# Designs tried in a protein design run: peptides against a protein of PDB entry 4LZF. Part 149

Target 1, 155 residues: chain A of PDB entry 4LZF
Amino acid sequence: GGRLVVFPNGTRKELSADGQTVKVMFFNGDVKHTMPDQRVIYYYAEAQTTHITYPDGMEVLQFPNNQTEKHFPDGRKEITFPDQTVKTLHPDGREESVLTDGTIIQLNPDGSKVIQFNTGQREIHTADFKRREYPDGTVKTVYSDGRQETQYPTG

## One batch from the design tools (peptide; made by RFdiffusion4, then SolubleMPNN)

Design b2_p28_5_s4 (from b2_p28_5, 15 letters changed)
Fold by OpenDDE base, seed 4:
Structure b2_p28_5_s4 (fold): chain B 155 residues (1-155), chain A 28 residues (1-28)
Amino acid sequence: as target 1 above (155 residues)
Amino acid sequence: SMEEEIEKLLKEIEEGKLPKEEIVFEYP
């Protein structure tokens, strides 16, 4: 059968009969759970935070405010905020936020910003201009020097 | 319960009635 080891400090270690599951309950309330799939689940009692590590290097953090973070082996991070906005941080420095209404906000390493609205409109911000693209193909550009340009779809 | 027994043993260890050793329970 399984085994339970109790230490004098109050820490407990549970071992499954097959040895594939190990649960350590620390005296401070922290928990370390090693699963058969080799993922390790850490629960930090004071922070009320769960940290899961996977054999492939994937990490998942679950915070008490319902925020979840996924840390991918390639360095990408995906943050699901309490409001269910999903922010992706790419290794190249690009950031992408997907709002619950379907709006996508992209921040590029060069400082440019792209907003894809749920209406199908797109707005591009660069050092040189702000551009609004409409679903009908109309494009309005306001340049940093104050010039404005409107491009109409070729009918 | 097992938990109550464990807590009792831990208390006895803390009070110096039992040695500061690991307690091992074997499940069937």
Scores: peptide ipSAE 0.109, ipTM 0.605, DockQ to the pose 0.509
Fold by OpenDDE base, seed 1:
Structure b2_p28_5_s4 (fold): chain B 155 residues (1-155), chain A 28 residues (1-28)
Amino acid sequence: as target 1 above (155 residues)
Amino acid sequence: SMEEEIEKLLKEIEEGKLPKEEIVFEYP
Protein backbone atom coordinates (compact mmCIF):
# COMPACT_ATOMS: atom_id res chain seq x y z
CA GLY B 1 0.00 0.00 0.00
CA GLY B 2 0.85 3.66 -0.07
CA ARG B 3 2.68 5.33 2.76
CA LEU B 4 1.99 8.61 4.50
CA VAL B 5 4.70 10.05 6.66
CA VAL B 6 3.90 12.92 8.97
CA PHE B 7 6.80 14.90 10.32
CA PRO B 8 6.75 16.82 13.60
CA ASN B 9 6.82 20.16 11.80
CA GLY B 10 3.60 19.32 9.98
CA THR B 11 5.20 18.35 6.68
CA ARG B 12 3.64 15.29 5.09
CA LYS B 13 5.11 12.89 2.60
CA GLU B 14 2.93 10.58 0.58
CA LEU B 15 4.47 7.64 -1.23
CA SER B 16 2.55 5.54 -3.70
CA ALA B 17 2.57 1.78 -3.32
CA ASP B 18 4.67 1.40 -6.47
CA GLY B 19 7.09 4.10 -5.34
CA GLN B 20 6.55 6.06 -8.57
CA THR B 21 4.73 8.98 -7.00
CA VAL B 22 6.04 11.12 -4.19
CA LYS B 23 4.08 14.04 -2.80
CA VAL B 24 5.56 16.31 -0.19
CA MET B 25 3.17 18.72 1.45
CA PHE B 26 5.16 21.22 3.43
CA PHE B 27 3.93 22.82 6.61
CA ASN B 28 3.66 26.19 4.83
CA GLY B 29 1.28 24.79 2.22
CA ASP B 30 3.88 24.32 -0.51
CA VAL B 31 3.68 21.05 -2.42
CA LYS B 32 6.24 19.05 -4.37
CA HIS B 33 4.82 16.23 -6.42
CA THR B 34 7.08 13.86 -8.33
CA MET B 35 5.12 11.93 -10.92
CA PRO B 36 5.77 8.56 -12.62
CA ASP B 37 6.60 10.37 -15.87
CA GLN B 38 9.37 12.21 -13.98
CA ARG B 39 7.66 15.57 -14.14
CA VAL B 40 7.85 17.52 -10.92
CA ILE B 41 5.00 19.76 -9.87
CA TYR B 42 5.81 22.56 -7.48
CA TYR B 43 3.04 24.52 -5.84
CA TYR B 44 3.99 27.68 -4.02
CA ALA B 45 1.19 28.38 -1.61
CA GLU B 46 1.92 32.02 -0.85
CA ALA B 47 2.29 32.92 -4.52
CA GLN B 48 -0.44 30.47 -5.55
CA THR B 49 1.83 29.54 -8.44
CA THR B 50 2.30 26.12 -10.00
CA HIS B 51 5.64 25.26 -11.58
CA ILE B 52 5.96 22.05 -13.57
CA THR B 53 9.35 20.78 -14.68
CA TYR B 54 9.69 18.04 -17.26
CA PRO B 55 12.63 15.68 -17.78
CA ASP B 56 13.26 17.13 -21.26
CA GLY B 57 13.81 20.57 -19.74
CA MET B 58 10.34 21.97 -20.45
CA GLU B 59 8.93 24.17 -17.73
CA VAL B 60 5.36 25.37 -17.24
CA LEU B 61 4.38 28.17 -14.90
CA GLN B 62 0.78 28.81 -13.94
CA PHE B 63 0.05 32.04 -12.13
CA PRO B 64 -3.01 32.90 -10.03
CA ASN B 65 -4.10 35.56 -12.55
CA ASN B 66 -4.51 32.80 -15.17
CA GLN B 67 -1.27 33.63 -16.96
CA THR B 68 0.63 30.58 -18.20
CA GLU B 69 4.24 30.47 -19.31
CA LYS B 70 5.94 27.65 -21.18
CA HIS B 71 9.71 27.58 -21.23
CA PHE B 72 10.98 25.29 -23.96
CA PRO B 73 14.37 23.54 -23.85
CA ASP B 74 15.51 25.49 -26.93
CA GLY B 75 15.03 28.78 -25.09
CA ARG B 76 11.68 29.64 -26.66
CA LYS B 77 9.02 31.01 -24.34
CA GLU B 78 5.28 31.01 -24.84
CA ILE B 79 3.17 33.26 -22.65
CA THR B 80 -0.59 32.96 -22.52
CA PHE B 81 -1.90 36.12 -20.92
CA PRO B 82 -5.10 36.30 -18.86
CA ASP B 83 -6.88 37.79 -21.89
CA GLN B 84 -5.78 34.69 -23.86
CA THR B 85 -3.30 36.56 -26.02
CA VAL B 86 -0.43 34.22 -26.81
CA LYS B 87 3.05 35.70 -27.06
CA THR B 88 5.96 33.65 -28.33
CA LEU B 89 9.51 34.76 -27.63
CA HIS B 90 12.01 33.11 -29.96
CA PRO B 91 15.70 32.59 -29.14
CA ASP B 92 16.69 34.78 -32.10
CA GLY B 93 14.83 37.72 -30.55
CA ARG B 94 11.72 37.47 -32.73
CA GLU B 95 8.45 37.98 -30.89
CA GLU B 96 5.02 36.97 -32.09
CA SER B 97 1.71 37.84 -30.46
CA VAL B 98 -1.53 36.20 -31.47
CA LEU B 99 -4.58 38.12 -30.31
CA THR B 100 -7.94 36.52 -29.61
CA ASP B 101 -9.43 38.22 -32.69
CA GLY B 102 -6.86 36.47 -34.88
CA THR B 103 -4.56 39.45 -35.34
CA ILE B 104 -0.89 38.49 -35.40
CA ILE B 105 1.83 40.94 -34.40
CA GLN B 106 5.41 40.08 -35.23
CA LEU B 107 8.42 41.96 -33.91
CA ASN B 108 11.61 41.09 -35.75
CA PRO B 109 15.18 41.30 -34.43
CA ASP B 110 15.95 44.04 -36.96
CA GLY B 111 13.28 46.23 -35.36
CA SER B 112 10.71 45.75 -38.10
CA LYS B 113 7.11 45.02 -37.19
CA VAL B 114 4.46 43.13 -39.10
CA ILE B 115 0.78 43.17 -38.25
CA GLN B 116 -1.45 40.63 -39.91
CA PHE B 117 -4.99 41.81 -39.28
CA ASN B 118 -7.91 39.44 -39.06
CA THR B 119 -9.42 41.34 -42.02
CA GLY B 120 -6.61 40.12 -44.26
CA GLN B 121 -4.88 43.49 -44.27
CA ARG B 122 -1.20 43.52 -43.45
CA GLU B 123 0.88 46.37 -42.10
CA ILE B 124 4.66 46.41 -42.27
CA HIS B 125 6.76 48.83 -40.25
CA THR B 126 10.43 49.33 -41.02
CA ALA B 127 12.95 52.07 -40.38
CA ASP B 128 12.27 53.34 -43.89
CA PHE B 129 8.51 53.03 -44.29
CA LYS B 130 5.09 51.95 -43.14
CA ARG B 131 3.25 49.82 -45.64
CA ARG B 132 -0.37 48.74 -45.68
CA GLU B 133 -1.33 45.82 -47.87
CA TYR B 134 -4.99 45.30 -48.66
CA PRO B 135 -6.72 42.07 -49.66
CA ASP B 136 -7.57 43.53 -53.08
CA GLY B 137 -3.86 43.92 -53.82
CA THR B 138 -3.65 47.64 -53.14
CA VAL B 139 -0.49 48.64 -51.32
CA LYS B 140 -0.02 51.99 -49.61
CA THR B 141 3.44 53.01 -48.51
CA VAL B 142 4.41 55.99 -46.39
CA TYR B 143 8.15 56.51 -46.37
CA SER B 144 10.08 58.02 -43.49
CA ASP B 145 10.82 61.08 -45.64
CA GLY B 146 7.09 61.74 -45.99
CA ARG B 147 6.76 60.41 -49.52
CA GLN B 148 3.65 58.36 -50.17
CA GLU B 149 3.04 55.75 -52.81
CA THR B 150 -0.03 53.77 -53.75
CA GLN B 151 0.32 50.65 -55.83
CA TYR B 152 -2.83 49.39 -57.44
CA PRO B 153 -3.46 45.79 -58.33
CA THR B 154 -2.56 45.04 -61.90
CA GLY B 155 -5.92 44.39 -63.44
CA SER A 1 12.99 26.81 -3.29
CA MET A 2 11.08 23.61 -2.71
CA GLU A 3 14.29 21.63 -3.11
CA GLU A 4 16.09 23.77 -0.57
CA GLU A 5 13.27 23.21 1.89
CA ILE A 6 13.45 19.45 1.39
CA GLU A 7 17.20 19.52 1.84
CA LYS A 8 16.80 21.56 5.00
CA LEU A 9 14.27 19.11 6.36
CA LEU A 10 16.49 16.14 5.53
CA LYS A 11 19.43 17.86 7.17
CA GLU A 12 17.44 18.55 10.32
CA ILE A 13 16.46 14.89 10.46
CA GLU A 14 20.03 13.77 9.85
CA GLU A 15 21.32 16.11 12.55
CA GLY A 16 18.72 14.74 14.97
CA LYS A 17 16.94 18.08 15.31
CA LEU A 18 13.76 16.49 14.10
CA PRO A 19 12.63 12.92 14.47
CA LYS A 20 12.54 11.04 11.19
CA GLU A 21 8.88 10.25 11.47
CA GLU A 22 6.10 11.24 13.80
CA ILE A 23 3.30 9.21 12.30
CA VAL A 24 3.37 6.68 9.51
CA PHE A 25 0.27 5.47 7.79
CA GLU A 26 0.39 2.52 5.50
CA TYR A 27 -2.55 2.35 3.20
CA PRO A 28 -3.86 -1.12 2.33
Scores: peptide ipSAE 0.047, ipTM 0.579, DockQ to the pose 0.334
Fold by OpenDDE base, seed 3:
Structure b2_p28_5_s4 (fold): chain B 155 residues (1-155), chain A 28 residues (1-28)
Amino acid sequence: as target 1 above (155 residues)
Amino acid sequence: SMEEEIEKLLKEIEEGKLPKEEIVFEYP
């Protein structure tokens, strides 16, 4: 059968009959749960945060506000915000945000920014200009010196 | 870490800050 150990301070350790599951319930309300697949689930009671660690180095954080963070072994991070926006942080410094409306925002390591709107419009931000590309092929550029240029599609 | 908390509790028991008496329940 299973085993329950109760310590004088109120901490409890529960062992499954097969020994594959270990649950420690600390006196402060924190919980450590070791699973048969070797993942470890930490629950921090004061922070109301769940932290899952996997044998391959993957980590998942779940916050009380419904934010979720995934830390991949390759150094990539994926953050799902409470509003369901997903932000990916790449090891090379590139950041990509996908909004719930389908808009994609890319921040490049050089500081340039690209916005792909759900309407099919695209906006490019550089140190030298802001450029808006329209689905009809029209391109509007505003340069840092204030000059504006419109390129029309060659029909 | 959670492991550090366990070690701390065990140390407190060893140092006599907490009772050494633990209750063990074995389920059938």
Scores: peptide ipSAE 0.055, ipTM 0.591, DockQ to the pose 0.350
Fold by OpenDDE base, seed 2:
Structure b2_p28_5_s4 (fold): chain B 155 residues (1-155), chain A 28 residues (1-28)
Amino acid sequence: as target 1 above (155 residues)
Amino acid sequence: SMEEEIEKLLKEIEEGKLPKEEIVFEYP
């Protein structure tokens, strides 16, 4: 059958009958739960934070404010904010935010910025220009020197 | 970390600060 071990300091260890699940409840309220799929769930009582580690190196953090962070083995991070905005931090330094309205904001390592609006419009910011692309194929560019260009779709 | 807390606990047991006696419950 299952086993419960109680230590003198108040720490408890629960083992399932099959030995596939181990739960350690520390005297401070922290919990370590080893699951049959080899994921380990840590609960930090003071911080009210859950930290899940997977055998492949994936980590998931769940904060009391409903923020969730995924740390991928390749160094990529995905943050889901309380407002459900999802921000991805890529290993190359690129950042991408997906808003709940479908707008995508990309920050590139070179300092350029791309906004894909939910309307289908796209805005590109570089050191040299700002460019607005419209769904009809019209492109408006404002250069840093003040020059403006409009490109019309080929009808 | 959880591992640090386990290590501290084990150290306290080894140092004799905590008794080694455990209460074990066997479920049917």
Scores: peptide ipSAE 0.051, ipTM 0.576, DockQ to the pose 0.297

Design b2_p28_6_s1 (from b2_p28_6, 12 letters changed)
Fold by OpenDDE base, seed 2:
Structure b2_p28_6_s1 (fold): chain B 155 residues (1-155), chain A 28 residues (1-28)
Amino acid sequence: as target 1 above (155 residues)
Amino acid sequence: SAENQEYIELLKELQKESEEFKKELAEE
């Protein structure tokens, strides 16, 4: 059978019968589960936060505001905000946000920004211009000096 | 957010304290 150890400070340790699962219930209400797959699940009672660590270095944080963060071993971070926007932080400094409406906002390491609208329109922001690309092939560019250019699709 | 990062750092400290406490309990 399983084993229960009760420590003098009130911390409890439960061992499964197979020894593959360990549950520690700390005196402060925190809980630590060590699972057979070697993932460790921390619950911080005061913070109401769940933190899962995987043996490959993956981490998952679940905050009480419904934000979820995934920290990948390669340094990538994926944040699911309470509004269900998903932001990915890439190791190269690129950021990508996917909005619930399907709009994708990309921030590039060079400071440029690309917005892929759910309508199929694309907007590119650089230091020199803002460019709007339309599904019909029309491209409108507004330069930082105020000059505007429209390129029409070659029929 | 900065708040989330501070929070994560706090959680890491709590984890460290938890592991230290666990180690202490194992040595007793």
Scores: peptide ipSAE 0.025, ipTM 0.594, DockQ to the pose 0.052
Fold by OpenDDE base, seed 3:
Structure b2_p28_6_s1 (fold): chain B 155 residues (1-155), chain A 28 residues (1-28)
Amino acid sequence: as target 1 above (155 residues)
Amino acid sequence: SAENQEYIELLKELQKESEEFKKELAEE
């Protein structure tokens, strides 16, 4: 059978019969599970947050508001918000947000922004202009000096 | 442990930053 050890400070340690699962219940209400696959699951009682660490260096944070963060070994971070918007932070400084309606927002390290709307329209923001591209091939540009240009599709 | 408490505070900060970012996205 399993083994239960109770320490004088109130911390409890449960070992499975095979020794592959270890559960530590700390005196403050925190819980640490060591799993057979070498995942370590931390539950922080005060923060109501779950932190999972994987042997490859991946980390997963689960917050009480239903936000989930994945920290990949390559430095990429993926945040799933409670509304199911997904934001990816890349190691090169690029950020991408995918909204539930299919809109994609890209922030580039140079400060430019690209929005791909679910309608097939695309908007590009740079230091010099804002440009809207339409599915029919029409392009509208507003330059930083206030000049406006419309390019019509060539038939 | 003291290390656990510091980690809990870090997690609380990360949660707060997330909630602030979500508000910014809703205003856009």
Scores: peptide ipSAE 0.026, ipTM 0.581, DockQ to the pose 0.026; fails the geometry check
Fold by OpenDDE base, seed 5:
Formats: structure tokens, sequence, C-alpha cells
Structure b2_p28_6_s1 (fold): chain B 155 residues (1-155), chain A 28 residues (1-28)
């Protein structure tokens, strides 16, 4: 059978009968599970936060406000916010946010920003201009100097 | 957010302390 060890400080260690699962219940209410698949699950009682570490380097954080963060082995991070917006942080510094309405916001390492609206419109922000592209092919550009340009669709 | 990153780092420190304590308990 399994084994239970109770320490003088109140910490409890449970070993499964097969030895593949270890559960440590700390005196402060924290819990550490070592699973057969070698993932380690930490629960921090005071913070009500779950932190899972995988043997491949993947990490998953679950916060009490319903935010979830995934830290991929390649350095990518994916954050699911409480409002269900998903933000991806790429190792190259690019950020992408997908809003619940389908709008995609891309922030590039150079500081440029691209917004793909759910309406099919696209907005590009650079240091030099803001540009709005419309589904009909119309393009409106407002330059940093205040100049405005409208390009009409070529049929 | 920066706050979340700091929080994650704090949690990792707490994990390290927990593992050190676990190591001491395993030597008993």
Amino acid sequence: as target 1 above (155 residues)
Amino acid sequence: SAENQEYIELLKELQKESEEFKKELAEE
C-alpha cells in the first residue's frame, strides 16, 4: 500500500503504492504533487495559485483571478486573461493579442503595431504614419507630419 | 504584466525553499 509520513511540523508526505506519485501537504496549506509523468504541481494556498512544471520545460500557471499563463520551452509565453483575451509573447519580442471579438493586435519588436479588425479593416501604426486599410481596397494614411493620403481601390 | 512576472519569480523562490526543506526531511 501507500505510505504516509507525518512530520513534527504538520507537513504530510503521501507516497503512492507504486511509488510513482508523491504528494506533500505542507503545514501552511501548500501542496506539491510529483506525478508519474514527471510533472510537478505546486499549489500555493495563500496565493491560491497552481504552478505546473513539465519535464520538457513547459510551465503552466493558474491564478485565482482565472488568468492562465503558459511558458513554452522555446521561450514563448501565452497568457489567457480573465476576459479570455489571449496574448502571445514570442521570443523575438513580437506580441500578439487575440481579443474575444476576433480582433488581432500585433506589436512588433520595432514598435510598429498592426490591428486586424474583425470587420476586415486593418490598421498599421509606425513611427511615420498610421494607415487604415479597408476591405474595398481603400487605404487612408495619416503621416506624422499631418499629411493625409487616400488611395482608392484600383478596379 | 510586470507584477505577474514578479509574482512568478516569488513563487519560484518559494518552490526552491520548499524543495530545500523537502531535502532536509528526506535526509532524516
Scores: peptide ipSAE 0.024, ipTM 0.600, DockQ to the pose 0.052
Fold by OpenDDE base, seed 4:
Structure b2_p28_6_s1 (fold): chain B 155 residues (1-155), chain A 28 residues (1-28)
Amino acid sequence: as target 1 above (155 residues)
Amino acid sequence: SAENQEYIELLKELQKESEEFKKELAEE
């Protein structure tokens, strides 16, 4: 059978009969589960936050506001916001947000921004211009000096 | 939102403190 150890401080340690699962219930309400797959699940009672660590270095944070963060071994982070927007932070400093409507917002390390709208329109922001690309091939550019250019599709 | 980010950072700090505390308890 399983084993229960109760410590004087109120911490409890439960061992499964097979020894593959360990549950520690800390006196402060925190819980640590060590699973057979070597995943470790921390629950922080005060913060109501779950933290899962995987043997490959993957980490998953689950916050009480329904935000989830995935920390990948390569340094990439994926944040699922409460509104279900997914933001990816790349190790090179690039950020990509995918909105629930399918819009994709990319922030580049050079400060440029690209928005791919769900309508098929694309907007590009650089230090020198803002550009809107339309599905029909029309491109409108507003330069930082106030000049405007419209490029029409070559038909 | 900025408020949401502040809350998230606070939660991360609390997590760090909790992990440090657990480490200390495991070393005793």
Scores: peptide ipSAE 0.024, ipTM 0.567, DockQ to the pose 0.053

Design b2_p28_6_s2 (from b2_p28_6, 14 letters changed)
Fold by OpenDDE base, seed 3:
Structure b2_p28_6_s2 (fold): chain B 155 residues (1-155), chain A 28 residues (1-28)
Amino acid sequence: as target 1 above (155 residues)
Amino acid sequence: SAEDQQYIQLRKELQEESKRYLEELAKE
């Protein structure tokens, strides 16, 4: 059958009869489950946060405010915020945020920023200028020196 | 454990940072 070990500090360890599941209930209310598939589920009682670690190095964090973080073995991180915005952090330093309205915000390692609006407009931010591209082909550029340029579509 | 408590504190700080980030996005 299963086995229960009670430690002097109040921590309890439960082993399943097959030995494939281990549950540790710490004295502080934290809980650690080791599952047959070798994933480890840690619950932090004070933070009400769940941390799952997979054998391949994948990690999933679940916060009490419904934020979820996925840490991939390749170093990529994916954060789903409470408002359902998804932010991806790439190992090369590139960041992408996808808003619920379909807007995409890209931050590049060189410090440039690209916003793809759900309206089809696109805005590019660099050290030298901000540029707005419109669906009709109009392009407006505001340079860092204060110059403004409008390029009209060739029709 | 002390290590677990440090980890919990780090996660609380990360949650606060995430909240600030969302507030900044709402101002753009």
Scores: peptide ipSAE 0.025, ipTM 0.550, DockQ to the pose 0.025
Fold by OpenDDE base, seed 5:
Structure b2_p28_6_s2 (fold): chain B 155 residues (1-155), chain A 28 residues (1-28)
Amino acid sequence: as target 1 above (155 residues)
Amino acid sequence: SAEDQQYIQLRKELQEESKRYLEELAKE
C-alpha cells in the first residue's frame, strides 16, 4: 500500500502505507527520513553525518568521528567530543567545558576564565590577575603588574 | 522542489558545522 515516486533527477520518495513515514533518497545517496513522531533524520552520504531535527526545534548532529552536537531551541549548543569532553556554548557567549576527569573550564563573555579542578582548586583568570583558590581557604593572586598576594585562611 | 531547497540549505549548514568541527579537532 506504499507509494514510490521517482523523480527525473533520480531522487526517490517512498511513502509508507499508513502515510506516517516518508523516505526521500536523493540522487547523491543522501537520505531524508520523516518519522511518525515528526523527527526528521537526514543522512549525508559523503560526509557520513546524521542530522536529526525534532518538532520542538532540537537538532542533533552525529559526525563520523563520534562527535555529537546538540542544538537546543534556546540557542544553546552542546558538543560531545570524541574524547567525551562536553562543551556547552550558551547564547550569552559563555562557554563551559567539562572534561572526563571532572575539571570544568568556563569562559565568560567578559573574557574571564574559571577553571574548577577536580582537586577542588579553582583558578580565575581576568585581565588584571590570575587567582588560585585552594581547598583549605588559601587564595593566591598574581596581578598583571607582577605583584603577588596570598590570603591565608582564618583559623 | 521545496524539499530540494530545504535539502540544499541544510547541506550548506552542515558543511559549515563540519568545518567548525574540523577546526576544533585541529586545535587539540
Scores: peptide ipSAE 0.029, ipTM 0.599, DockQ to the pose 0.030; fails the geometry check
Fold by OpenDDE base, seed 1:
Structure b2_p28_6_s2 (fold): chain B 155 residues (1-155), chain A 28 residues (1-28)
Amino acid sequence: as target 1 above (155 residues)
Amino acid sequence: SAEDQQYIQLRKELQEESKRYLEELAKE
């Protein structure tokens, strides 16, 4: 009950018997699958990359190096790197990276950066200073003018 | 299609940028 259409350029289009699945096999090896759930799966042969689009606007990209990207309808992107670091890009320009060791890196739209180390130390970068906060309460600040300040724990 | 090829190229570039970003993170 299915249908196969072969185009002069070598592209092939397969339709399921129920018409709910359409597979286009392009002459270059690329593939486009339209599924019953309305998701569209692109496979780019040269790049070995899979791109899935969902009817709600969600997109998923799978790269040959094991990187995966999710593009949300709200403009947010989530990238899982090959090493399993997860980076989230927010539409407001904020970026958050979670490393496999538990370190969290936040980049703010104003250019400031905060690193929360897995050791409990925190580092804050601004236009005016770089500050390191230690678990014992010690705070070291290096200002942009080269001045350094250490604040020791109280008690 | 031409659009597909452009898209593929863009994704390759973005993938390389991602690698560079990861290398920068590894330096911290």
Scores: peptide ipSAE 0.027, ipTM 0.580, DockQ to the pose 0.025
Fold by OpenDDE base, seed 2:
Structure b2_p28_6_s2 (fold): chain B 155 residues (1-155), chain A 28 residues (1-28)
Amino acid sequence: as target 1 above (155 residues)
Amino acid sequence: SAEDQQYIQLRKELQEESKRYLEELAKE
């Protein structure tokens, strides 16, 4: 049968009969649940946060505001915000946010930013300029010195 | 444990940072 161990500090440990499930209920209300598939589920009572660790190194965090974070073994992080925006942090330092309207915002390791609007327009931010690319092929550039340039599509 | 409390605090800080990031995105 299952076993219950009660420690002097008030922590309780429940072992399943098969020994494949271990539930630790800490004195502070936190819970650690080790599952047969070797995932470990932490519940932090004060933060109301769930943290799942997988044997391959994957981690999933669930926050009380419905934010979810996935930490991949390769170092990539994926954050799903409460508004359902998805931000990906890449190991190379690149960040990509996908908004619910279809807009994609990319932050590059060199500090440049690219915004792909849902309208098909694209905006590029560098240290030297902001450039707006339009679906018709028009390109408008505002340089850091205040100079503006418009490139028209070759008709 | 002290480690658990530190971990909880770290996660709260990360969550707050994420909220600030969304606010910045909404201004663009």
Scores: peptide ipSAE 0.027, ipTM 0.578, DockQ to the pose 0.024

Design b2_p28_6_s3 (from b2_p28_6, 14 letters changed)
Fold by OpenDDE base, seed 3:
Structure b2_p28_6_s3 (fold): chain B 155 residues (1-155), chain A 28 residues (1-28)
Amino acid sequence: as target 1 above (155 residues)
Amino acid sequence: SAENQKLIDLRKELEEESKKFLEELAKE
């Protein structure tokens, strides 16, 4: 049998029979589980949010709207939105979003943006121009000064 | 999403509250 300790403030602490699992039920409804593998699972009752912390520094957040956030020890963050879009935030400031249709959006630290469409078209945004590349090799560029240029594929 | 940010903010508040409570328990 496990052990249950009830504190005067209403918080409860439950120890498993093997002593490997600890469950703390806070007076506010929050729950903390310490697992045999040393991961800690926090449940925030009001927010209905689960927060898992791992010994290596990995963190996983699960929100009631099905959003999931992974915080990696190297500083990278991966966010899976409710619509299943996945956004990766890199320590160098680069951001990448993968949409459910296969479109990839990259935001670079210098402010440039690249969109790889699922159609094979690519759009590049810089301070100097916006460029659309087509699968047939056609390239259309709109420069910041308003000039437009079309480059046709060499056939 | 504004809704997602609200959830994140609420989580932070609860994390702070829970942390304070654990610190209180450790002092007792």
Scores: peptide ipSAE 0.051, ipTM 0.636, DockQ to the pose 0.058
Fold by OpenDDE base, seed 1:
Structure b2_p28_6_s3 (fold): chain B 155 residues (1-155), chain A 28 residues (1-28)
Amino acid sequence: as target 1 above (155 residues)
Amino acid sequence: SAENQKLIDLRKELEEESKKFLEELAKE
């Protein structure tokens, strides 16, 4: 069977019968689980936050407000907000947000922004212009100097 | 005991990580 060790300071250590699962319950309420797959699950009692570390260097944070953060070994960070919006932060500074309605917002390191609407429209924002692309092939551009251009679909 | 000392050391590690975590949360 499993083994329970209770230390004088109140910390408890539970081992599975096979020894592959270890649960440490610290005197302050924090908990550490070591799993057979070498995943380590930390529970911070005061913050009510779960912190999972994987052998490959991936980390997952689960906050009490239902926000989840994934920290990938390549430096990418993925945040799932309570409203289920998913934001990805890339190491190069690019950001991508996927909204629940399917809209995708991309922020590029140069400050340009691309919005892919769930309607199939696309909007591009740069220092020089704002451009709207429509599903029918129409493209409307408003330049920073106030000039406007409409390109109609060829067909 | 050696086992107790190991858990104390582990707890210190957890406390350090917890502190770092809380500091990161305070910056967000």
Scores: peptide ipSAE 0.049, ipTM 0.588, DockQ to the pose 0.029; fails the geometry check
Fold by OpenDDE base, seed 4:
Order: C-alpha cells, then sequence, then structure tokens
Structure b2_p28_6_s3 (fold): chain B 155 residues (1-155), chain A 28 residues (1-28)
C-alpha cells in the first residue's frame, strides 16, 4: 500500500503504492506533487498559484487571476494574460503581443515597434520615423524631422 | 517578478526543511 510520513512540523509526505507519485503537504498548506512523468506540481496555498516544472526545464505558472506564464528552456517566456492576450518575451529582448482580435505588437531590442493590425495595416515606429503600411501597398511615413512621405503602390 | 521570487524562496525553504527530515529518517 501507500506510505504516509508525518513530520513533527506538520508536513506530510504521501507515497503512492506503486511509488510513482509523491505528494508533500507542507504545514503552510502548500502541496507538492511529483508525477510519474517527472513533472513537479507545486501549489502555493496563500498565493493560490500553481507552479509546474518539467524535466526538460520548462516551467508553467498558473495564477488565481487566470494568468499563465510559460518559461521555456531556451529562456523564452510566454504570458497569457487574463484577457487572453499572449505576450512572448524572447531571449534577445524582443517582445511580441498577440491580442484576441489578431493584432500583433512587436517591440524590438533597438526600441522600434511594429504593429500588425487585424485590418492588414502595419505600423512601424522607429527613432527616425513612424510609418503606416496599407494593404493596397500605400505607405505613409512621418519622419522625426517633420517630413512626410506617401509612397503609392506600383502597378 | 518580486512576488514570484518570494514564492520560489519560500518553496526552497520548505523543501530544504523537508529534505532534512527525510535525511534524519534515513539515519534511523
Amino acid sequence: as target 1 above (155 residues)
Amino acid sequence: SAENQKLIDLRKELEEESKKFLEELAKE
């Protein structure tokens, strides 16, 4: 059968009969499950947060407000916000947000910003200009010096 | 975040305490 060990501080450790699952119930209410697939599920009772660690180094945090964070072994982080916006933080410093309407916002390490609107329009922000690209091929640029340029589609 | 680090630190403390108890039990 399973084995239960109770520690003097109130922490309890439960082993499944097959030895494949370990459950630790800490005195503070936190719970740690070690699963047969070697993932570790830790529940922070006070914060009501679940933290899953995988053998490959992946980590998943689930917050009580329905926010989820995935930490990938390559250093990438993916945050799903309560509003279901997904933000990816890349190791190179690039950030990408995908909104529920399909809009994609990219922040680049150089400080430039690119917005791909769900309408097919694209907006580019750099230190030197703000540019709007339209699906028809029209491009409008406002430069930092106040100059404006409109490029029309060829054809 | 600072809060996440606090949680990680708390977990580490609890796991270390648990490990000590397990080591004591293994010596008996």
Scores: peptide ipSAE 0.078, ipTM 0.660, DockQ to the pose 0.046
Fold by OpenDDE base, seed 2:
Structure b2_p28_6_s3 (fold): chain B 155 residues (1-155), chain A 28 residues (1-28)
Amino acid sequence: as target 1 above (155 residues)
Amino acid sequence: SAENQKLIDLRKELEEESKKFLEELAKE
């Protein structure tokens, strides 16, 4: 059977019968779980936060407000906000947000911004202009100097 | 016992990690 060790300070250590799972329950309510797949689950009782570390270096944080963060070994971070918006932070500085309505917002390292609307419209923001692309091929550009251009799909 | 000492050390480690984690959360 499994083994349970109770320490004088109230901390408990539980081993599964197969030895593949280790659970440490600290006296303060914190819990450390080592799983057969070698992932380690930390539960911080005061913060009510779960922190999972994987052997490959991936980390998953689960917050009490229902926010989830994934930290990938390559340095990428993926944040799922309580509203279910997913924001990805790339190591190159690019940020992408996927809204629940399907809209995608991309922030590029050069400072440009691209919004892919769920309607099929696309908006591009640069230092020089804002451009709206429509599904029919129409493109409207507003330049930083106030000039406006409209390009039609048939020219 | 050696087992007890190991668990004490583990607890200290967990507490340190918990502290660091909370500090990181406070900075974000």
Scores: peptide ipSAE 0.052, ipTM 0.603, DockQ to the pose 0.029

